# Ledger of designs, part 201: peptides against a protein of PDB entry 8BZL

Target 1, 228 residues: chain A of PDB entry 8BZL
Amino acid sequence: SYDRAITVFSPDGHLFQVEYAQEAVKKGSTAVGVRGRDIVVLGVEKKSVAKLQDERTVRKICALDDNVCMAFAGLTADARIVINRARVECQSHRLTVEDPVTVEYITRYIASLKQRYTQSNGRRPFGISALIVGFDFDGTPRLYQTDPSGTYHAWKANAIGRGAKSVREFLEKNYTDEAIETDDLTIKLVIKALLEVVQSGGKNIELAVMRRDQSLKILNPEEIEKYV
Target 2, 242 residues: chain B of PDB entry 8BZL
Amino acid sequence: SRRYDSRTTIFSPEGRLYQVEYAMEAIGHAGTCLGILANDGVLLAAERRNIHKLLDEVFFSEKIYKLNEDMACSVAGITSDANVLTNELRLIAQRYLLQYQEPIPCEQLVTALCDIKQAYTQFGGKRPFGVSLLYIGWDKHYGFQLYQSDPSGNYGGWKATCIGNNSAAAVSMLKQDYKEGEMTLKSALALAIKVLNKTMDVSKLSAEKVEIATLTRENGKTVIRVLKQKEVEQLIKKHEEE

## One batch from the design tools (peptide; made by RFdiffusion4, then SolubleMPNN)

Design b1_p20_7_s3 (from b1_p20_7, 13 letters changed)
Fold by OpenDDE base, seed 3:
Structure b1_p20_7_s3 (fold): chain B 228 residues (1-228), chain C 242 residues (1-242), chain A 20 residues (1-20)
Amino acid sequence: as target 1 above (228 residues)
Amino acid sequence: as target 2 above (242 residues)
Amino acid sequence: DYLDQFRDTEISEEIRDSMY
């Protein structure tokens, strides 16, 4: 059966391994990204961290560079590979081009990497989608989403993972120019969106904020509760 | 032979990697390994199933491996896979030392192996490693550390954890008895014995069936020590008296 | 296929969830 083969076309034109990788993404914890006016915000559903697990090693939001961060949904081990490759590319770009990457550039790099894994015999697709946010050198906030196929698009707001449908429905209703008028309102929007699928309030949310000309800030639980 | 590509770890229709899941399930039947982080050290405790009566001085246990001067690991799963991975860990650590003239950070060593594990879940002609590992170590960045990794290439840092047989029950017990911020190596050793006594499918816990290693700092150096049988006997006796 | 015998094997939810 073609559905159990390497990434090949079925007779009806489907790439089943890519589609199934998308199903793997849906098993991942929910992540949400929102582009504000002068801010980008990533929020993720905290996986039920075992009481004795070190929180340092459970971060679902990571920096790719000083101006770019990423959240993902799907296979955590796959994500680590993508993150490492992206970080190397960001550093290489700084050395060779003498400027930081644009958010689009690094997104395209990640997308190209994913696409190659859909076309190479003897490799399965990456079982991850990613939300990539940051600022271009001109100070423009950006949000991109990638999927296992290697497609990518720019978004104002988006969600990935198990609760993505509900979160997207919320964002479609509530994302307005007024809702992102301030940094605080933008943060509040992300939290509210995640609360549609996350139980037990702000304690189960990880939130990262990047403002123009500022480094990535991970909010602590107390800071998150102020917005709830 | 092109036929090996047909058995590549692939996604199921529901987005699962069954070969990885099956590898993890198989590890659930392996001998129990515990790791506990303390304020003044970190330990590994492992079930010993093969008692080689003719081994005079067990410098290193069957299941506990010294990786370098600052790290050790224990393994649950397929022995042959474990040997390959532990050798690779040693090589990675040595190459790093030669290149940078300093010991590899603990998490970096764990990550390097986890990237290899992940690759064996993604590349054709390969199967997942049927091995979970517990890592103990010390570095200048984070001090004493305990990590767990599985066949998927995932890893995490832990204060206390268990892999192998009855791991879920062991973890539950650790959650109940582990006192954050107050754990001494002495109390960690006692806790390890307590948990093993309840989770090992043995009528009576004996020193012959348990291997324990501790990692401490003495005079600015890491000391990895496998406890002598007599020391383990004393720990068991103390537990029986409580 | 020899793997067919394992297709309907229930894997613990903990193992399944640990991968994602």
Scores: peptide ipSAE 0.310, ipTM 0.756, DockQ to the pose 0.562; fails the geometry check
Fold by OpenDDE base, seed 5:
Structure b1_p20_7_s3 (fold): chain B 228 residues (1-228), chain C 242 residues (1-242), chain A 20 residues (1-20)
Amino acid sequence: as target 1 above (228 residues)
Amino acid sequence: as target 2 above (242 residues)
Amino acid sequence: DYLDQFRDTEISEEIRDSMY
């Protein structure tokens, strides 16, 4: 019976369904996140939109709340479920605590949700990793990553998806205080990082910027080309 | 790989959900459904495969379902699964109307069903729905809309698209002939007939084998109309004369 | 099961890629 789909430990202590969910993430388009001084930037490799497809329905970066946004790699349908749950929690937190969520709080919520799906009978893990960026109420920029296992960590910069290794190697070499000295330099760093794996330049990049005390801004292709 | 193919809710070692992929492949064997967005309306055109003379009820629409006053859908895949999903769409739309005293936005209805589809790919004891849908609708937010959804729970908005048998060929034809910004409902109907004539596994296109519905706005009201057989015959005849 | 006949079917890259 398919109701016996259970994530269980192997004899050597592995959770294979979690590891295989991580392989699903590697099939996803590359996403990169960078924390600047007063800015957070998300960049995603655009999936080629079919000529007759509406581009508005193909988004890899979404807002969770006014102060938090998320990019993901992996199964798009799984991501939608996580995003919806996170949005509800952000609204609930505002109502109950009378403050917006911290980036860490909502990351922990998402991570806990993912973890439960690794331990619950009759459920498979979520096939997604996420980069979660935003500002805490004190104005501190934050970047977190979460994976299918439900682990999460804070980062200065990170990448997920099929090109993540190359992008991370680039970031490890090029992420310096000088490289993030200005908002424009931070944006440029993200674009340069994505160009390690993205073909055809700015046309295949989705870029979102959140500045301190500002709403999420998705850059148009013309704005992106200014940094290439 | 075969061990993972039999389980609906587990990942393969390479991170694939084979049962979802197989459901999507199965839809490729279903009757062809087309959707085309025009400036002044949107249409669905579907292949009618079950023409049985002994059918007591003249099913005016075998493959096209009215969801509410502002939306309709067409289905490619397992009929029983389609019935469940179309019923759920109607219920979701009705519950929204009762709760908010306004029609559900088109994309919101599509996403609500897609979340159900996704759940059937993640929860044990469930199999993916063997159904893809085309949705046509109008709302005050985006006007005329065309959406496609698949067994994975993914969806997208389209100017023109196709599901079911020979869908890839149909999409290629639509890409060639669809003129963005210049598509009238009349031209869309002609295009639908042209594409169906080439993609349906029939020797000759007949009005008996094609269902067409149009969604338009008249006097601030959405009008969903299934074309009469005579109207479809005229469209086919016009195509043959060109 | 209707889907059993597709167990050995080669899935197109288009279908596979549409999920991610």
Scores: peptide ipSAE 0.295, ipTM 0.696, DockQ to the pose 0.767
Fold by OpenDDE base, seed 1:
Structure b1_p20_7_s3 (fold): chain B 228 residues (1-228), chain C 242 residues (1-242), chain A 20 residues (1-20)
Amino acid sequence: as target 1 above (228 residues)
Amino acid sequence: as target 2 above (242 residues)
Amino acid sequence: DYLDQFRDTEISEEIRDSMY
C-alpha cells in the first residue's frame, strides 16, 4: 500500500504521508497570525493547562530571534525540533552575516528543512504547520506560514490548527485597512478571530505582540480581557 | 485505521502515530511513579513490583536513577529501554560538564533526551521507546524542578505529576491536595504516601513496595537521598494514623 | 496479523491529545 510507505508518490501523484501530516496539524490547537501596519500579532488557543503543569513549559508561541517569533499547530515534539534548528540558524546568521535574519529567510530555512524530511525515505514529514511573524531590519512587518510539505507563503493574516477554517473565514471578512489601522485594533482583530473557536472567552487565549523595534511581548490574561 | 499499527514512523490518515500511542498505553500498565515539587525540595516516589528474594544485587533503587549530582529520574515502562535512556542521560550530562565545566541545566538534559525520543518516532527503522520518565533536579536558573517526558518526545514541567499504572487517578488526587506555594518537602512526602496508598492495587502499602528519593539543597550542594525502608515505614505509619 | 488480537484495545483520548 502506497499510503503506508514513508513519503512516496502514489500512482495518482499524491504524497500521502505529507497529506496525513497535514491532518496531524488539524489536531493541534488553533493559532492565528495577523500582520498590522507596525505590529505583528500571534494568538493561540490555550490547551487546558493541567492545574499542576508549569506554564513556562507549555508555550505555543516562541521566539526564534529578537525580531522573529513562531506559533505552531500539530505535534509538539516535532515543533521543538524545528524551533531549535531555526534558533541555531538565526544565531549562525548573526555571526556569519552580522545581521539578523529576515522573516522570509528563516521561513525559507524552516520550509527547506521540512521539505528535506518529505524527500527522505528514512524519515516521515514533520507533523506541524507554523506561523512565523516578525520584522525585517527595515522595519517591515511580515507574516509567513509553513506546512508539512515545506511550502511557504506570505500572508496578511492566516490561521492553522483545528479551528483554522472558521478563523480564516472570519479574517477574510474582517481583515480591512480600518481593522488594522492601529496596534490596538490589530490585537482586537486577532482576539475576535480566536473567539470564533475558543470557548470561555479571553482566558483561554495566549497572545503575543511584536511591535517595530520592540521585543516579543506575551500578554497576560488581564491585558487580553481589555480587548474583549 | 489499524492497518498503520505495524509502521513505527508513519502517520495514519487521521494524522496519528499509532506506535507512539501504543507505547504510551503500555506505560499505563507499568509501575506507578510520582513526582512532587516542594519549596524546599523535590521528590520521586515509585512502586517496586519485583521483590524477588533471590535477587543478588541489593539495588538501592529499582526505579529511581541518579543522573548526576543535581538530577535524578524515575522510569515507567520497558526496563531495557529505560536502561538505555538513563545511560544516555548520564552521558549527555557528563559530556556537558566536560565541555562547559558546569552541570547541565535540568531542562536542557530533559530536552536532549526528548530530542532522541522524538527521533525514534520520525526516523525509519526505529520504534518509539516504551518509557516515560519523571525528572527531578536543581539548577541555578530555576531552582528545584520536576519534569515529565513520554515516548513522543514531548515533555513538560510540573508541580506534581504521575506516570504508570493508575496515573490519571493519581494526578486527580494530586490536583486536589497540592497547594501551590505552600508545599514543603515534608508535606510532599505525606502526599506521595497518600496517593500511592490509593493508587497501588495493594491491600496495605508497605515500605518494601515503595521507593522514595528526595532532592534537597544543603550548604550550597544538591543532596539526592533514597529514603531508607525504616523512613518509608514511618511515613506509612503516620499516614495510617491520620 | 500479530497485532489483530490487540485491535480492540482502547487508547485513552488523553494520550492522543497529549501529543498535540
Scores: peptide ipSAE 0.328, ipTM 0.786, DockQ to the pose 0.570

Design b1_p20_7_s3 (from b1_p20_7, 13 letters changed)
Fold by OpenDDE base, seed 2:
Structure b1_p20_7_s3 (fold): chain B 228 residues (1-228), chain C 242 residues (1-242), chain A 20 residues (1-20)
Amino acid sequence: as target 1 above (228 residues)
Amino acid sequence: as target 2 above (242 residues)
Amino acid sequence: DYLDQFRDTEISEEIRDSMY
């Protein structure tokens, strides 16, 4: 059975399923990424955790490897598939190349995966954008974004999800060399950016930091409040 | 738009997956299932709707399935879909046990099935499973656990939750009465009966209409037990006396 | 299809939001 390509060109050259997947991303919680001098920071708007929900299972930031982490906006179930594939690739790379992936490499892998789902018969696009941050083996901090189309770019700072426009506007105004001069200032910048769209202050923010030669650290609410 | 209601799950212009949403809506019409985590155990309570006198009273829980020695689940939604998914859960758990010579961690089993569910929302020629599940289990990593999964392939851990008919109302009641850190299995059973009595569209709660399973630890082993009708009747009676 | 009967049903925001 010719399962018709789900993603087809319109007469005017649009890939509507990709565009609509981007609309799915806009329904997701806001995520922000900022590259500092020797730090990368991810912040995500926490969905209101239901009173009886286990907070452990509501994480929006995940490690892909020791040197790479990812935040996403859009369909949570779609994100899990991408995360798992990326983790396997990171491990495979370590085994075959004997070095950790570069942030660009794993971003390109994820982007290629997404792109294939826009072109493969019987598959819909992934309804997610991702912010991928980490350190290359040379100690260079990196931030990349990818979208449902499989495009990716390197950024100094960026945002995805429902509040992304407002957050990006904030970052465009406030991202300076001075604003990222220290790790603490970089963290503050991310928090301030998220507070443009998050109503309930620091309690509704998930924040993760990765410093050079250090593992991913997820900040607890008390640590976040120190920066507010 | 009817175009996005096709058998193939595709995005609407607004970024919605209507087939997944419709599957979730369908589950809202299924019998109620509750899960409650306690300090000394975890339970599932499910509405039994198909009481036909000619059904062979084989003690088969219609809605509660043992997955392995450490886990059980309850299902709300399409029965045929449920059978496929519960069988897959058993296979995944068994394969893991054979490969690693230890029981699969509870969350890993849940995620494995959720990945299957997600795939059925993304691949052409597939429809979402019209099923939500509650999972109860014990493992050495997190102890007693309760999870919920839906047709989207999303899941979460819970202290108490509900799926199926009147689930929103049930969750609200659970939020009001659930006492964190103080919940015993006995209290959880009483709470389950209380919530079911209010959320089931029945004039009177009867033991014939309710299935309850408990998961406990005895002498370092997990024990999954389906309560006998007499035990459920006693719980109902106790609730009526209060 | 079993799900066809639910076409045009107004789905709660809670259900929708749980997917994202």
Scores: peptide ipSAE 0.248, ipTM 0.673, DockQ to the pose 0.756; fails the geometry check

Design b1_p20_7_s4 (from b1_p20_7, 13 letters changed)
Fold by OpenDDE base, seed 1:
Structure b1_p20_7_s4 (fold): chain B 228 residues (1-228), chain C 242 residues (1-242), chain A 20 residues (1-20)
Amino acid sequence: as target 1 above (228 residues)
Amino acid sequence: as target 2 above (242 residues)
Amino acid sequence: DYLDKFRDTEISEAIAESMY
C-alpha cells in the first residue's frame, strides 16, 4: 500500500506520510499565537511536568533570535532539529546580511527545510507544526504558521496541536480590533483561548510575550493568574 | 492496527512511530537505572544483572560509563547499542574539548547524542536505538545536572528519575521521598538503595547486584567515583537497620 | 515475522505520550 511507503504520491494524489505527520501534530500539546498591535503572544498548554522534572528542559516556547520566537506541536525531538537549524540560520543571516531575519524569512527557511524532508528519499516528514512570532526590523509584529508539508501562512491568530480546533473557533469569534487594543487585552485573549482546552486554569499555561523593541518574556504563573 | 510497525521511518495513520515506541517498551524490560540530583553531588545507581562467576573480578561498571572528566552515564537497553552511543558521547566530548579547549557543557553533549537518536527515527535504513540513558554531570553553567534521554531523541533534566524495569514504580517512590532543596548526596544514596530494594525483583538486595557512581566537586575539580562493593554493602546494611 | 511478538504487545500510552 502507498501509505506504508516513503513519502510518495498515492494514485489519488495524496502524500500519506505528510498527512500522517499532521496527525502527529494533533497529538501534541496545544499552542496558540496572537498578533496584537505592538505585541505578539504565544501560549502553550503545559504538559504536566513531572514533579521531579526540571522545568527548564520542558519549554515548548523557544527563541530563535532576539526578534523571533517559536512554539510547536508534535514530536519534541523533531522540533529540536528544526529549532537548531533555524537558530543557525538566524545567526548566519546576521553575519552575512548584517541584519536580523524577518519573521517571514525564517518561516520560509523552516518551511523549506520541512518541504525537503517530504521529498527526500529515506526521510520521513517532520512531525511538527510551528507558530513563529516576532518583529521585523521596522517594528511590525508578525505571526506565521508552518506544518509538516512545508506550507506556511501569515495569521492574525492561530492554534496548533490537540485542542487547535476549539481554540481556533474561539479566536475566530473573539479576535477583534477591540480585543487586541492593548497589550494586556491581547494577553487576555490568548489565555482565554487556551482555557477553552486547558483544565485547571493558569497553572497549566505557559505564556510568552514579545513587545516591540523588547526581548522575549516568559510570564511566571503569578503573572498569568493576573489575567485569568 | 499495527500494520506500520515494521518500518522505522514512517508514521502510522495516527501519527505514531511504532518502532520508537517498541524500542522504549523493550527498555522497560532492561535492568533498572536510577539517577538522583543532590545539592552537593549527583549519583547513578544501576542494577547489575550479568553476574557470571567466570567474569574477571576487574569488574568495570557494566552499566555506568565515564564520558569525560565531568560527566558519566548509565544505560538501559541493548548493550551493543549502548556501547555505540557511549563511544559516540566520548567522541563528541573529545571533539568539543579539542575545538574549544574547554569541556563540553552537559546539556550540549546530551542534545548532540539526542540529535543522533532522532536521526535514526527519521532517516531510512535505520532503526531506533534500543537504549535510554541517564546522564550525570557538572559544568560551570548549571552545576550538577541529571538528564534522561530515550530512543526518540527526546530528553529532559531531572532532579530524580528512573529508566528500565519497574521505572514507573521507582519514579513514584522518588516523587514521594525526594525532598527538593534539601537533598544531600548522603540522603540521595540512601534513597537510591531504598528505591532499588523495592523495585528490583530480588529476595535480598546485595552489593554484587548494584552499581553506584557519584559525581562530586572537590577542590574545584569533578570527581567521578564508582562505589566499592564494601561501600554499597554498608549502604544496604544501613537501609536494613532503618 | 520477527516482529509478530511485538504486534500483540500492549504499549503503554505513557510511552506514546512522552514523544510529544
Scores: peptide ipSAE 0.284, ipTM 0.686, DockQ to the pose 0.645
Fold by OpenDDE base, seed 3:
Structure b1_p20_7_s4 (fold): chain B 228 residues (1-228), chain C 242 residues (1-242), chain A 20 residues (1-20)
Amino acid sequence: as target 1 above (228 residues)
Amino acid sequence: as target 2 above (242 residues)
Amino acid sequence: DYLDKFRDTEISEAIAESMY
């Protein structure tokens, strides 16, 4: 049966393992990304940390480089592999090209990696989608999404994971130039979007902010509550 | 669904990796391993199941492995898989030491192995490792640490946790009795015995069926010590008197 | 089924959730 094989085409042209990997993404915690005027914001539904678990080891948002960060939905272990490969590429690019990667470049790299795992014999697709945000060297804020198939697109705002549909619907209605007029408004937009699917308010949100010419900032719960 | 059980690790229609889940389920039937983080140390306590009178070598440590001078681990699951992974951990740690002339940070060692585990869930012709691990260690970055990893390549840091048989019940007991910020190694040892006494599938907890290792700092050096059987017996006796 | 002895619905669900 084609659906039980390593990624091959079905008679009707489906890559079932890729489609099933997309289902794995839908099991992941919700992540949202928004591109503002001079800010990019990632928000993630914080996975409930067990009472005796170290919160430090539970992160859904990570830096790929000084100018790029990523959130993901899907298999956590798969994500770690992608993140590590992306980080290496970012450093390699700095060494070889003497400039940081553009957000599009690193997105394309990740997408290409994912695509290869959909075509290589003896490999299954990565069970993750990613939101990749950052600034190009010219100061332009960027947001990209990539999925298990290796496709990628630029977005103004997007969401991935289990609550992505509801979050996207919210963003489609509420993403306006006025809604992103300031950094604070942009942050509020992300939080409001996540609150469509997150029941326990600001305590269950991880939020990362990157402003132009600034490093990634992970907001603490108290800072998030200011926007709720 | 069992439809996707028989082949190399692939996604089910609903996005599940059943081979990984089955490996983790198998571990649920393995001997119990506990880890507890204290203010002044960290410990592993593991069930020793292979008590065969005809075993030539009393396995000084069947379930607990020293990885380097600053780290140890315990294993739950397939013994042969455990041997491979523990050897790999040692190799990773040694390579790091040789390259950087300092011990590998605890979390970095854990993640390195977890990346290997993940690979065995993604590459064809391979099955997931049927092993979960608890790691104890000390480094200059985070001090005493306890980690857990599973066949998926996922890991987490813990104050206290359990893998193997009756792990869910053990974790519940740990949640009830673990005192945040007030846990001494002595109290952690007592707690370990308490939990093992309730979770091990034995009529009576005996020192021969339990391995305990502690990791402490003495004079600026890490000390990993496996408790002697008499010491474990004393801990059990103390628990029975309470 | 050789896997029957390992079947635990509660554990399986928890395991499944832990992977994502």
Scores: peptide ipSAE 0.291, ipTM 0.691, DockQ to the pose 0.508; fails the geometry check
Fold by OpenDDE base, seed 5:
Structure b1_p20_7_s4 (fold): chain B 228 residues (1-228), chain C 242 residues (1-242), chain A 20 residues (1-20)
Amino acid sequence: as target 1 above (228 residues)
Amino acid sequence: as target 2 above (242 residues)
Amino acid sequence: DYLDKFRDTEISEAIAESMY
């Protein structure tokens, strides 16, 4: 019976709805993030789009601001809510503080939002994890992850979603200073990591690159194939 | 019994708040944190569980948080709840500083957070925080201080205490070995290692799995220092040689 | 794992540890 309660503790001290939200994340498409020296790269597994679906509407990588972007795994509808709130906060911060958010700041905001949805009886947890990447104003590349509980941590590289375990295992073995020495090598690392779980190569991968003082660039399939 | 489990703010016929008790149960599964008050300082020692190779080595203490220049805390329980509470502590401390142009007294900061915790046990639609905290600090009123708070909003001052996994055993050990009025920071550090070595569910205590912070006074200023891994290794080695 | 005794779902150890 406690497993159906939204935001109450079980007798053994568990928040089952948060745990089940984490299971929802595991059902999502795989996303990977890697921090390079002067680059941040996000990659996501493309879902098979139905013939009548506009491929443009199934974006799993979204800009939050000019200097920050996010990939997610889990419930798409939940992600839209988080993304929209994060975007509003980024704009609000620019207006009130007159500077763009740091990657940590917006991550903390998203994490706090998620946490609040784990503590109100009128709300269920968000069924999403997110990889948040970008550059601070000092030019430092950052990668953060958030989960449904509202926890967040900084990473060199990480993965979320259904294939996350395999991708993480690959990254643990292959993430070295040499592997991220150049932008191209960093991009290759992300592609190779995703290929651990994605079939049929570059056609099923969405890849986004952010370099220092540059806007988010979504690579087209032809550009991705150059790295394969 | 089940009827009272689903609501956060109601008493059972026996006068129990089950959701608070269940929150405390969650803390029992968290990594061990201990605090020891010495004559010349205060320390926190915490179990580090999340050792991942891909974590960005930004030396953020996993379980020890600086609150202001004069206070730090360690947390046992739900990490996301901990982040919310530690942020609130920082905000409370900062607002006090801005308002009064002096740092908030240690007990006042602890009490302010405890009122928030208590509110989450009494106001409908909210669950208790699944977090206990140890606070270390210095102020001009009471000097070095150690506090513990729990999900109920209860708190107390301590000479030495422990929260999280195997806390009862740790507290028992602390009671046996703690010498009131004679505890130096050096002795406290040794005691912390001794207790953690016996209470952590690890085969061998390593510096990678332990975070230690000390709070001291130097030249009329509070110094909060997280021990380097090498320093912790030396403490562990010394304990193994004794 | 100690945490597995209390979980109704198979959560990866890494995620489980991150919650507490």
Scores: peptide ipSAE 0.050, ipTM 0.525, DockQ to the pose 0.029

Design b1_p20_7_s4 (from b1_p20_7, 13 letters changed)
Fold by OpenDDE base, seed 2:
Structure b1_p20_7_s4 (fold): chain B 228 residues (1-228), chain C 242 residues (1-242), chain A 20 residues (1-20)
Amino acid sequence: as target 1 above (228 residues)
Amino acid sequence: as target 2 above (242 residues)
Amino acid sequence: DYLDKFRDTEISEAIAESMY
């Protein structure tokens, strides 16, 4: 009954709770991240919002700091905990080091947090993967992914969630230097990638763009439709 | 007994720590890592498995980590656990340097981490780290050194050893071919390629699938160098010609 | 085995590989 225990090794060396947390991620809405030359773009599949649900409360793309934003796939409640801790760390870093975090730094922080929840008594792994994008202080665009195990890697482009396989296959074929030559082309690439798994076009896509030395911009549906 | 293997690390009636054993089993599924001590240096050679087209940087080394100016390590096992442990190694080494104004001795760094690993096998509510490490280093006390540590917190010094997939077969080959007292870094590199070619679960050894780092002394300073792909290709080619 | 069904997905394999 290893599936009902806290995160322990199986006889064959598997951490079942971590694997099951990864399954939780696969149940989440699809998220895509792409690093361009001077732009980072996050796209997320919108869940069907109930008529009475405030759309403002269902944000899958969140700012961690002025220079960093995150999208996630998996358990929304778990994501909230990670986001809040990351935001606190970003502010703490600004206070103590007098500089904003690098994208790698905050990714490592989140990864370490996730790892601890795979090794602590009475805690289950976080059921989320995250795409973390932003700019370092030197103006370098970055994209990182974290998973429930606490691993993290830098990416040119990646996807997480239920449609991630199809989206990644698309990105592997279509991510080229030419495809990201301009900001608009980079945005178009993300939209096209999401359309591999999202039905009904741009209306079901949330898109966030961060350019060098600019704040996070969430595109409205009309702006998204201009690219499709 | 299923009761003892499904809970926090506790002794079985037979005195076994099943969670530690299972952690070691997990390491057996990881890519192969070799360490070889030579008279004029030490090396690590590691299997590289994760090559993805969308990765931003082909990490110059995915499995080999520089710890400080005098030490490096390679890891076999759970990557997230490895990241935590390698970060801890760097912090321990830095704190020592700040406190004593000299670099931490190699064995002392290894021991400090092993104490942490051991604690995760003894204290309730924690699982063992699913990671084994090979350490290479130089210090003024023992010169060039190679260590291995496992999830139990046990460690040992080695002339040559292997962790990860097919480690037992690799160790057997190393025992046969390792020439004590006559091992040069050049011969060690050749031996590493020979062993990896036989122990990696690949049809053909390629430079893209192998990471090699050397630790040497030049002008009284430690030099840690990761071999370029072209250099590894030459080593493989040389082996194929022999 | 419930886990075997998920292992057959390329995503699960990629994730499993990333753990090691």
Scores: peptide ipSAE 0.059, ipTM 0.553, DockQ to the pose 0.026; fails the geometry check

